# Peptides against a protein of PDB entry 2FGR: the designs that were tried, part 280

Target 1, 331 residues: chain A of PDB entry 2FGR
Amino acid sequence: SSVTLFGIVDTNVAYVNKDAAGDSRYGLGTSGASTSRLGLRGTEDLGGGLKAGFWLEGEIFGDDGNASGFNFKRRSTVSLSGNFGEVRLGRDLVPTSQKLTSYDLFSATGIGPFMGFRNWAAGQGADDNGIRANNLISYYTPNFGGFNAGFGYAFDEKQTIGTADSVGRYIGGYVAYDNGPLSASLGLAQQKTAVGGLATDRDEITLGASYNFGVAKLSGLLQQTKFKRDIGGDIKTNSYMLGASAPVGGVGEVKLQYALYDQKAIDSKAHQITLGYVHNLSKRTALYGNLAFLKNKDASTLGLQAKGVYAGGVQAGESQTGVQVGIRHAF

## One batch from the design tools (peptide; made by RFdiffusion4, then SolubleMPNN)

Design b2_p28_1_s1 (from b2_p28_1, 14 letters changed)
Fold by OpenDDE base, seed 1:
Structure b2_p28_1_s1 (fold): chain B 331 residues (1-331), chain A 28 residues (1-28)
Amino acid sequence: as target 1 above (331 residues)
Amino acid sequence: AEKLIEQAKELEEAGDYEKAQELLREAE
């Protein structure tokens, strides 16, 4: 069997012009272009086209050297794969997020990503952002003429919060068509959680599509997240994203992405616009810069996710500007 | 407060930085 050590160290200087108090924040942040990570993975050929695999991956925080510790919460899976596809056991991206975040041109990190995969309702579950799950079984099909799918189920293991008795249960999946320059996907998921100690279903539907024109790529997302509460009404957010990227001179990439978050429960919208540039110094090392603008309307308090510097909210109806300039190194 | 800080650290490690920051604000 082979074991591969791999990772990314991505560290930046970041600035946001407003925090919750209206003050600027700046410093050394992490994961501006790619999530910093350390991982181990390997495969074993079992013969007959069957393979066993493992994957252990944790986040790296280069600004403080993982002062809070290191774990494998990004992924901790064992798998079997073959002509039938792949079965995974363990904590991982849920199938819906794994597929639908692929349309995010900012790779679900930094100040520019699509923020739709979020805990919109102060859900009390650990993974109420709909990104990962504990106790997960996942299955991914092969690609059949472009068509592919993924399915997942996470056990709640009778986890309770307040009166909620199935916290952490996930069921979901996607269907997709990936053929040449075109990708399109539909994802559906339900996660059981609690809000205010009461059972709540986090329902999610996401449509994604992208097309690579060679000289540029267009990508889009359409998402509805609904925290269905028995009491107090639903907390619904409609999120939209449209982005474009283009290679620059064979050594760089420019990205522009817009997102709209229509927060129905507070009848408030937030607009995010991000310009990003990545300059490849090598196959493994890049410089990057991100510039993001977030406009909150009415009661919206969303903040840009300048990890390691400031990722909190702002005052209602306030706008925020963020900048990240950093180095990404892969190994 | 200590429990919230601990939970925030766990969320940071999981990459859920936004929720971590929320818990930190509640701990203050």
Scores: peptide ipSAE 0.015, ipTM 0.531, DockQ to the pose 0.018
Fold by OpenDDE base, seed 4:
Structure b2_p28_1_s1 (fold): chain B 331 residues (1-331), chain A 28 residues (1-28)
Amino acid sequence: as target 1 above (331 residues)
Amino acid sequence: AEKLIEQAKELEEAGDYEKAQELLREAE
């Protein structure tokens, strides 16, 4: 058996020019380029090509030293793997988010990421952003000539909110083709939740693709999230993302990403544009900067996710500018 | 198959994901 301790400490100085009151926020934030984490993982060779594994990972908040505590909510899995692929038991990224967030050039963190994986409807479930699930069983296929897939099911364990039953049930999966410079994936998921104490299904479909041209990489996402409410009508959001990245001078990477969030229930759009730069000081340490602009139209109140500084909304129709400058260290 | 995939992509861009999925299944 092997055990590996690993982690990332990513801390930044962040600024946003508007909060919900129209005031600026600034301070020390976390996870601007990569989510700060501490983890333990290991494998045991069981012979015959079978391996057991464990993975325990929690988020680190370097700004306050995890004042709210430490947990393994990022991942807490035991697994079996072999020629058949991998089966995981425990809290993890759901298969859809695990695969489809890989197309986000900002690594699903900081002020630049694709924000489509969201609770768009004031869902009352703990994971109504569609990113992770409790009580999850996941299966991932091997890669067969580029083709791969993942599937997951999370037990609701008869959780109820108001009159809603089966809260926290997840079913979903993806199919993908990953070969050389090309990656493409389609993901489908349904999660049961509650809105206003009433049963609601969170349906999600996501298409992602990327191509590495060597000199630059292009990446895109198309997503629809629909909260299907028994009463009150559906809350639908169509989210789009297009990004490009390019190496700079052998030690740097520049990223540009645009996202559009078409919030149908409020007939309002938000536009996000983010420019990022990462400078590798070593294999383990990088400096980075992100500059993001979020334009809300009409009734949209979206805010950039400057974790540790301000991640709330803004006033309807207001624009927000965000900056992060930080250090990422991996160990 | 290529035409169906292209149509599926257009439908996805239009937000008609259900119909896009039907076309993708037919393309297989």
Scores: peptide ipSAE 0.000, ipTM 0.295, DockQ to the pose 0.023
Fold by OpenDDE base, seed 5:
Order: sequence, then C-alpha cells, then structure tokens
Structure b2_p28_1_s1 (fold): chain B 331 residues (1-331), chain A 28 residues (1-28)
Amino acid sequence: as target 1 above (331 residues)
Amino acid sequence: AEKLIEQAKELEEAGDYEKAQELLREAE
C-alpha cells in the first residue's frame, strides 16, 4: 500500500468594495484559485484488478492557521475500484456536484466561480448547497467510449429539524459523455431538508458542457434549483454560466466567465463577470489575479466569495467589485 | 468568538453564506 501526503496552500490579498453595510473589506484571504487543503490518500492492490483506497482531506485556512481546528469535511472516503468502476463510502462531493462543477473554469472557488450550487432558501440542512453529503455511498462507472455516469445516496439517519424527519437524505446522479475535446453532462439530484422547520425538497437539475479548441476552451452550465416547501411556495433559481479560457505564452492562463442567477422567489437577477489570470512559476507554484464584478438587481443581495475577507451579501440591488491577488502552492 | 467563527465556517461550507457572515459579525 502507498500513503501520499498532499495539499495546496492558496493565500491571497483580497478586496471587496461593499459589504452588507456598504463598506469596503480587505485583507488576507484564502483559496482564491484553488481550495487550500491538506490530505492523505492511498491505494492497496488487492489483486485481480481490485484496489482498495482511502482519501482524507480537510480545508486549510492559511490566514489564521486553522484557528477553529482541522477536519476531513472535504472528503473522508474508503473505496473499492476495479473494472466495474469505483464505489466510495463516506463524506464526499455528491456525484452531481463532482461532475457538474468541473465545467466551472474557476474551480468552484474564489470570487469567480459559478455560485449556482447554493442554499437559495435558508435551508436548515448541513449541506443544502448540494455540494457534499454526509453518510454518502457513491458509485462511478468506468468510461465506456466516452459515456460515464455517477450515482449517490446519502442516509438521513433520522435527522430531524422541526417537523422534517429525513433531513440530509440525498439521491442523485449524472450521465456524461467525455471524449477528447468534448465534455457534456446532465445531473439530477434531490435532497431532503427543512425550511422554517418544515420538510422541504431541494431539487436540482444541471446541464454542463465544454469544448477545448486547443487555443481556447469554452464551458457552460445551465441549472435549476428548486426548494419545494409545504407552505409558502417553491423557491426556484435558474442559474446560467458561460466561460472561456486560453493559454498565454505557455506559462499562463486567462479566464473569463459570466454567470446569471435568476432568483424567481424574489423576482430578481444577479449578473457576475470575472476575469482571472494564472501565472505558473512552476508545476506546483502559481501567481494569480482575479477581478470580479457582481451586479444585483432589485431585491438580489448576492456577494462575491472572498473567503477569509468577506463572503456575505450586499444591500439589495447593490453591485460589488472584488479583487484577489495571491500565491498557490501545491505539494 | 471562536465558536461563532467555527459555526460560520461550517455554514460557509454548507453554502449558507449570509448566515455565516451574520455569525462573523457577531464574533467581532
């Protein structure tokens, strides 16, 4: 068996021009290009094409030295893999997020990512953003001529909030086609949660696609998230993303991404546009800069996610500009 | 304050950014 220690330390100087009070925030932030992490992983060959695996990964907060502690909430899995694919047991990305976030050119982190995977309804569940789940069983198929799929189920373990008795149950999966320059996927998920102490279903449908032209890559997402409440009506958000990336001079990458969040419950839209640049000093070390603009309309209060500096909302209808400049180091 | 910061981080991980920021403000 092998055990590999791995990680990323990504720390930045970040600025946002508005918080919830309309004031600027600035300081040292984390995870601007990639989520900072520390992990252990390994595999054991069991013979006959069967392998056992483990993966333990937690987030690192370089700005405060993990003052609130360290955990393995990013991933804590044991797995079996072989010609049949891979089965995972433990907390992980749910299959839908694992696949569909791959189309986000900002790697689901920093101020530029697609923010569609969100708790849109003040859900009271621990993972109501649809990204990860506790008590998860996942299965991933091999790639068959480009076609692949993933499925997952998370146990609620009779978790209750108010009158809701199945909180944390997840069922979902994706189908995909990955062949050469083309990737396309469809994901469906349902998560049981509570809103205001009442049982609520978080339904999600996501379509993603990308194409690598060599000189540039295009990527897109279409998502609908619906919190189906017993009382008060559904909370629905339609999210759209289109992005492009291109290599620069063999050592850099430029990224441009636009997203639209149509928040139906408040009849309000938010527009996000982000320009990013990564400069590779080596295979493991990069400098990066992100510039993001978020325009809220009407009752929308969305904020850019400058982790470690400010990740909250803004006043209704306000625009926010964010900047991150940082270092990413992988080991 | 430390407990509020911890709870805020958990909420951020959960995608409840607004509530996370509320707790962070209370921790200041």
Scores: peptide ipSAE 0.016, ipTM 0.518, DockQ to the pose 0.018
Fold by OpenDDE base, seed 2:
Order: structure tokens, then C-alpha cells, then sequence
Structure b2_p28_1_s1 (fold): chain B 331 residues (1-331), chain A 28 residues (1-28)
């Protein structure tokens, strides 16, 4: 058996020009280029191509030293793997988010990422953003000539909120084609939650694709999220993303990403554009800068996710500018 | 307040940052 300790410490100076009160926020933030984390993982060879594995990973908040404690809520899995693929038991990324967030050029972190994986409806469940789940069983296939898939089911364990009695149940999966420079995926998921104490289904469909041209990479996402409510109508958001990245001088990477969030329930759109640069000082250490602009229209109140500084919304129809400059160190 | 802060950190880890901020405001 083997055990590996690993992690990332990513800390930045961050600024946003508007919060919910219209005031600026600034300070030391976390996870601007990559999510800061500490983890342990290992495998045991059981013979015959079968392996047991474990993975324990938690988020690090470098700005306050994890003042609220440390946990393994990023991932806490035991697994069996072999020629059949991998089965995982425990809290993890749900298969849909694990695959489809891979098309986000900002790695689902900082002020630049695709924000479609979100709790659009003030859902009362713990993971109503569709990113992770408790009580999860996952299966991932091997890659067969480019084709691969992942499936997951999370038990609700009769969790009740208001009149909803199946909160936290997840079922979902993806199919994908990954071959050389091309990646493309389709993901489908349904999660049971509550909104206003009433049972609600969070349905999600996501398409992703990327192509690496060598000199640049293009990536895109198309997503629909729908919170199906018995009373008050559906809360539907159509999210779109298009991004490009390119290596710079063999030591850097520039990223540009645009996203549109069409929030149907409030008939309002938000536009996000982010420019990012990463400068590698080594294989393990990088400097980075992100510049993001979020334009809310009409009743939209979305905010950039400057973790550790400000990640809340803004006033309806207001625009927000965000900056992060930081250091990422991997170990 | 401490419980709300804990819940907020759990939501941050889960990536529900806006809801985390809501709980933090309630804890103030």
C-alpha cells in the first residue's frame, strides 16, 4: 500500500468594487487559481488488477488558517478499481460536475469560473449547486477508444426539510468522448431538494466540449438548470460559456472566458468576462492575476466569487469588477 | 452564531458561496 500527502496553498489579494450595499471589498482571499487543499490518498494492490483506494481531501483557507476547522468535504472516498473502471463510496464531486467542470478554463475557482453549477433557487439542501453530494456511490468506466462515462447515486437517507422528505437524493451521469485534442461530454442530473420548505427537483443538463489546437485551447459549456417547484413555477437558468487559453513563452498561460447566465424566472441576464494570467516560477509555484467583469441586467444580482473577501451578490442591475493577484504553491 | 459560521464554511467547501455569505450575514 502507498499513502501520499498532497496539497495546494493558493492565497491572493482580492478586490471587488461592489457588494450588496454598493461598497467595495478588499483583502486577502483564497483559491484564486486553484482551490487550496490538503489531502491524503493511497492505493493497495489486491492482485489480479484489482486495487483498493482511499482519498481524503479538504479545503484550506490560508487567510484565516481554517479558523472554522478542517474537514474532508472536498472528497472522502474509498474505492475499488480495475479493468472494469472505478467504484467510489463517499462524499465526492458528483459525476456530472466532475466531468463538466473540466471544460472550465478557470478550474471552477476564483472570480473567473463558469458559475452555472449554482443554487439558482435558494434551495435549502446542503449541495444544491450540483457540485458534490453526501452518501454518494459513483462509477467511472475506463476509456474505450475515447468513449467514457460516469454515473452516480446519492442516498437522501430520509432527510426532511419542511414537507420535503427526500432532500439530498442525487441521480446523474455523463457520457463523453476524450481522444487526443478533442473532449466532448453530455451530463444529466436530478437532485431532490426543498425551496420554501416544499419539495423541489433540481434538473440539470450540461454539454461541454474543448479542443486543443496546440497553440491555443478552446472550450465551451451549455447548461440548463431547472428547479421544478409545485408552487410558484419553475426556476430555470440557461448558462453559456466560451473560453480560450494559450501558453505564453513556455512559462505562462493566458485565459479569456465569457459566460452568459439567462435567468428565466426573473427574466434577467448576467454577463461575465474574465482575463487571467498564470506565470509559472516552477512546476510547483506560480504567480497569477485575474480580472473579471460581471454585468447584471434588470433584476440579476450575481456576484463574483472572491472567496475569503466577498462572494455575495450585488444590487439588482449593478455591475461588479473583481481583481485577484496571488501565489499558488503545490506540494 | 458559531453554528452558522460552521455551516457557512461547509457551504463554501461545497461551492455554494452565495448561501455561505447569507449565513455569515445572519451570524452578524
Amino acid sequence: as target 1 above (331 residues)
Amino acid sequence: AEKLIEQAKELEEAGDYEKAQELLREAE
Scores: peptide ipSAE 0.016, ipTM 0.550, DockQ to the pose 0.019; fails the geometry check

Design b2_p28_1_s2 (from b2_p28_1, 17 letters changed)
Fold by OpenDDE base, seed 2:
Structure b2_p28_1_s2 (fold): chain B 331 residues (1-331), chain A 28 residues (1-28)
Amino acid sequence: as target 1 above (331 residues)
Amino acid sequence: AEKLRKEAEELAAAGRYEEAEELYREAE
């Protein structure tokens, strides 16, 4: 049996030029290059190729020292693994997000990430962004000649909101091909939630692919989310992402990523472009800078996710510029 | 209060529930 303590502390100085009132925000933010975290994990060899595992991980907020408390909401799983793959019990990334966010060159954090995994419809469920779930059972296959898959089911446990009685139920999975420089995946998920107190299905389909050319990596995502409502029509968003990264001088990495969010329910688009640079001072410590531009059109009010400084929306049709400069340390 | 609520809603939309809850409490 082994237990490993691990973590990341990522803290930055961040600026956004507009908040919901049109005012600038600036200060000390968190998780600009990687999500700050503290975790414990371990495995026990049970013999015959079978292992038991646990994983407990919570987010760290370095700017305020976790003033709201610490928990293991990032992951709290027990698992069995072997030649058959891995079964996990507990709160975790749902299989679809676990796989498909891997194509985000900004690691689903900071002001540059793909923001498609979102609650687009003011869903009243706890995890209506499609990223994590409570009461989750997950299964991940081994990699067979490049092919792999993951599946998950989360129990609603009779959670009710308004007239909705299955809130929090998740079913989803992905199939993937990961071989050498190529990765490609298809993910499908449905989550039960409520909007305006009425039962709503959050349907999600996501395609992802990346190719590492050695000198550069290209990555892309294509996603559709639909909040299917009985009254008021569907809330549909089509999200697109294309990114490139390249090593610089053996100690750095430059990243450029574009995303488009076509918000059909409000007939409005948002465009996001982010330039990032990471400079490795060591294997564990890096400096980084991100520059992001978000252009909302028409009724779109999306904001960049400058965690710890400002992550809210902006006025309809307004553009937002964000900057993060920080230190990432892994232990 | 309304501004804080809107910020909280966006945080919640991004799955940042702890931060959202803090802002909701400040908005009340």
Scores: peptide ipSAE 0.023, ipTM 0.569, DockQ to the pose 0.017
Fold by OpenDDE base, seed 3:
Structure b2_p28_1_s2 (fold): chain B 331 residues (1-331), chain A 28 residues (1-28)
Amino acid sequence: as target 1 above (331 residues)
Amino acid sequence: AEKLRKEAEELAAAGRYEEAEELYREAE
């Protein structure tokens, strides 16, 4: 049996040139290169190829010392694994997000990540971005010659919002091929939520792929999210991402990523371009810098996610520039 | 307060619930 304490502290100085009032924001932010976290995990060999596991992980906010407290909302699972794969019980990344966010070169954090996994419709559920779920059962297959899959179901436990009576129910999964330099995945999910107190289904389809050429890696995502409402029509967003990364001098990595968010309900697009650099001082410590541009068109109000400084929207049709410079330390 | 709420909503929309909760509390 083993128990491991682990974590990341990632803190940065961040700047955005526009907030919702058109004013600049700057200060000390968190999680620019990796999400700051504290966790405990362990495994027990039960014999015969069977293992038990646990994982407890929460987010750290280095700028304020977790003023709001600490929890295990990132992951709180117990598992059994073996030749059959792995079964997990507890709050976790849903299988679709766990797999498909792996194609995001900015690791779903900072000002550069793919923002497609989002609550696009003011959903009233706690996890309407399709990233995590409470009351989750997940199953992950072994890798069979590159082929693998994951499936999940989250219980709603009769949670009600307005007239919606199954809020928080999730069903989803992915199929993937991971072999050498190639990765490709297809994910499908449905989550039940409420919008304006009315039952709404959040449907999601995501295709991801990456290829590592050694000298560079290319990665891409195609996603559609649809909040299906009984009244008012569907809220649909098509999200696209293309990114490249390359090692620099054996001590660094440069990343460039573009994303397009086609918000159909408001007939508006947003364009995101991010340049990132990570400089490894050691295996555990890195310096990093991110530069992001977000161009909103028409009625789009998206903002860059400068966590700890400003993550809100901007005025409709406004562009935003963001910068993060920080330190990441893993332990 | 309204600005903080909007920031919190965006954080929640992005799955950053812990920070969203912090901003909601600051807005109260």
Scores: peptide ipSAE 0.023, ipTM 0.572, DockQ to the pose 0.019; fails the geometry check
Fold by OpenDDE base, seed 1:
Structure b2_p28_1_s2 (fold): chain B 331 residues (1-331), chain A 28 residues (1-28)
Amino acid sequence: as target 1 above (331 residues)
Amino acid sequence: AEKLRKEAEELAAAGRYEEAEELYREAE
């Protein structure tokens, strides 16, 4: 068996021009280009093409040295893999998010990522963003001529909130085609949760695609999230993303991404546009800068996710500008 | 305040922005 220690420390100076009070926030933030993490992983060859694996990964907050503690909430899995694919047991990215977030050019972190994977309805479940789940069993197929799939089920373990039962139950999966420069995926998921103590289904459909032209990459996402409530109607959000990235001079990458969040329940839209640049000093160390604009319309209160500085909302209809400049180091 | 801020960040990362906002306000 082998054990590998790995991680990323990503720390930045961040600024947002507005918080919920309309005041600026600035300071030392984390995870602007990649989520800071510490992990352990290993594999054992069991013979015959069968392997056992484990993966333990937690988030690092470099600005305060994880003052609130450390855990393995990013991933805590044991797995078997072989010609049949991979089965994982434990907390992990749900298959839908694992695949569909791969089209996010900002790697689901910092002030520029696609924010569609969100708790749009004040769901009372801890993972109502549809990203991860406890008690998860996942299966991933091999790639067969480009075609691949992933499926997952998370046990609710009879968790209740208010009158809602089966809280935390997840069922979902994706189908994908990954061949050369092309990637395309369709994901479907349902998670049971509660809103206001009442049973609610979080239904999600996501379509993603990307194409690498060599000189540039284009990527897109289309997502609908519905919190289906028995009383009060559905809380529906349609999220759209379009992004482009290009290598610069062999040592850098520029990224531009736009997202639209059409929040149907409040009849309000938010527009996000982010410009990012990464400069590789080595294979392991990079400098980066992000510039993001978030424009809320009407009752929308979305904020940029300047982790470590300010990730809350703004006043309804307000716009927010964010900047991150930082260092990413991988080990 | 720092603890509340980090909790808010975790909530925001989980897409629970409303709850995160509440904690940010309390940290202030």
Scores: peptide ipSAE 0.019, ipTM 0.517, DockQ to the pose 0.018; fails the geometry check
Fold by OpenDDE base, seed 4:
Structure b2_p28_1_s2 (fold): chain B 331 residues (1-331), chain A 28 residues (1-28)
Amino acid sequence: as target 1 above (331 residues)
Amino acid sequence: AEKLRKEAEELAAAGRYEEAEELYREAE
């Protein structure tokens, strides 16, 4: 058996030019290039190709030393794996987010990531962003000739909010083809939640693809989220992303990513464009900078996610500029 | 192909995932 301690401490100086009051925010933020984390993982060979595993991972907030506490909300799983693939029990990324966020060139963190995995409807469930789930059982196939899949189910455990039952139930999965420079995936998910105390289904479909040309990588996402309310109209968002990355001088990487969030319920769009650079000082340590511009149209109030500084919305129709400059250290 | 994808998206949004997957395969 083995036990590995691992982590990332990613801390930055961040600035956004507008908050909800129209004022600038700046300070020390976290997780600009990678999510800061502390984890323990291990495996036990059970023989015959069967392995047991555990994974415990929590987010680190280097700016305040985890003043709100430490937990294993990122992942807390036990698993069995073998020729059949892997079964996981416990809180984790849901299969859809685990696979489809991999196409985000900004690693689903900082001010540049694809923000489609979001609670678009003021859902009252804890994980209405579609990223993780409690009480989750997941299964991942092996990769066979490039083809792979993942499936998950989360128990609601009769959780209720208002008149809504089955809150927190998740069912979803993806199919993918990963071979050499090509990756393509389709993900489908439904989560039961509540909006305004009323039963709501969060339906999600996501298509992702990337191709590594060696000199550059292209990546794209197409997503639709739909909060289907028992009473009231559906809250639908179509999200689009296109990104490119390229190695620079053997030690750096430049990234450019554009996203469009078409928020149908408010007939409003938001445009996000982010330029990022990572400079590797070593295999474990990098400097990085991100510059993001978010243009809200009409009633859109989206804000960049400068974690630790400001991650809230802005006034309707306002644009926001964000900057992060930081250090990422992996151990 | 694009029409089938849209239909697949609608089916997926309706929680009809199996049918959505079939349409996606037909769209390829």
Scores: peptide ipSAE 0.000, ipTM 0.298, DockQ to the pose 0.021

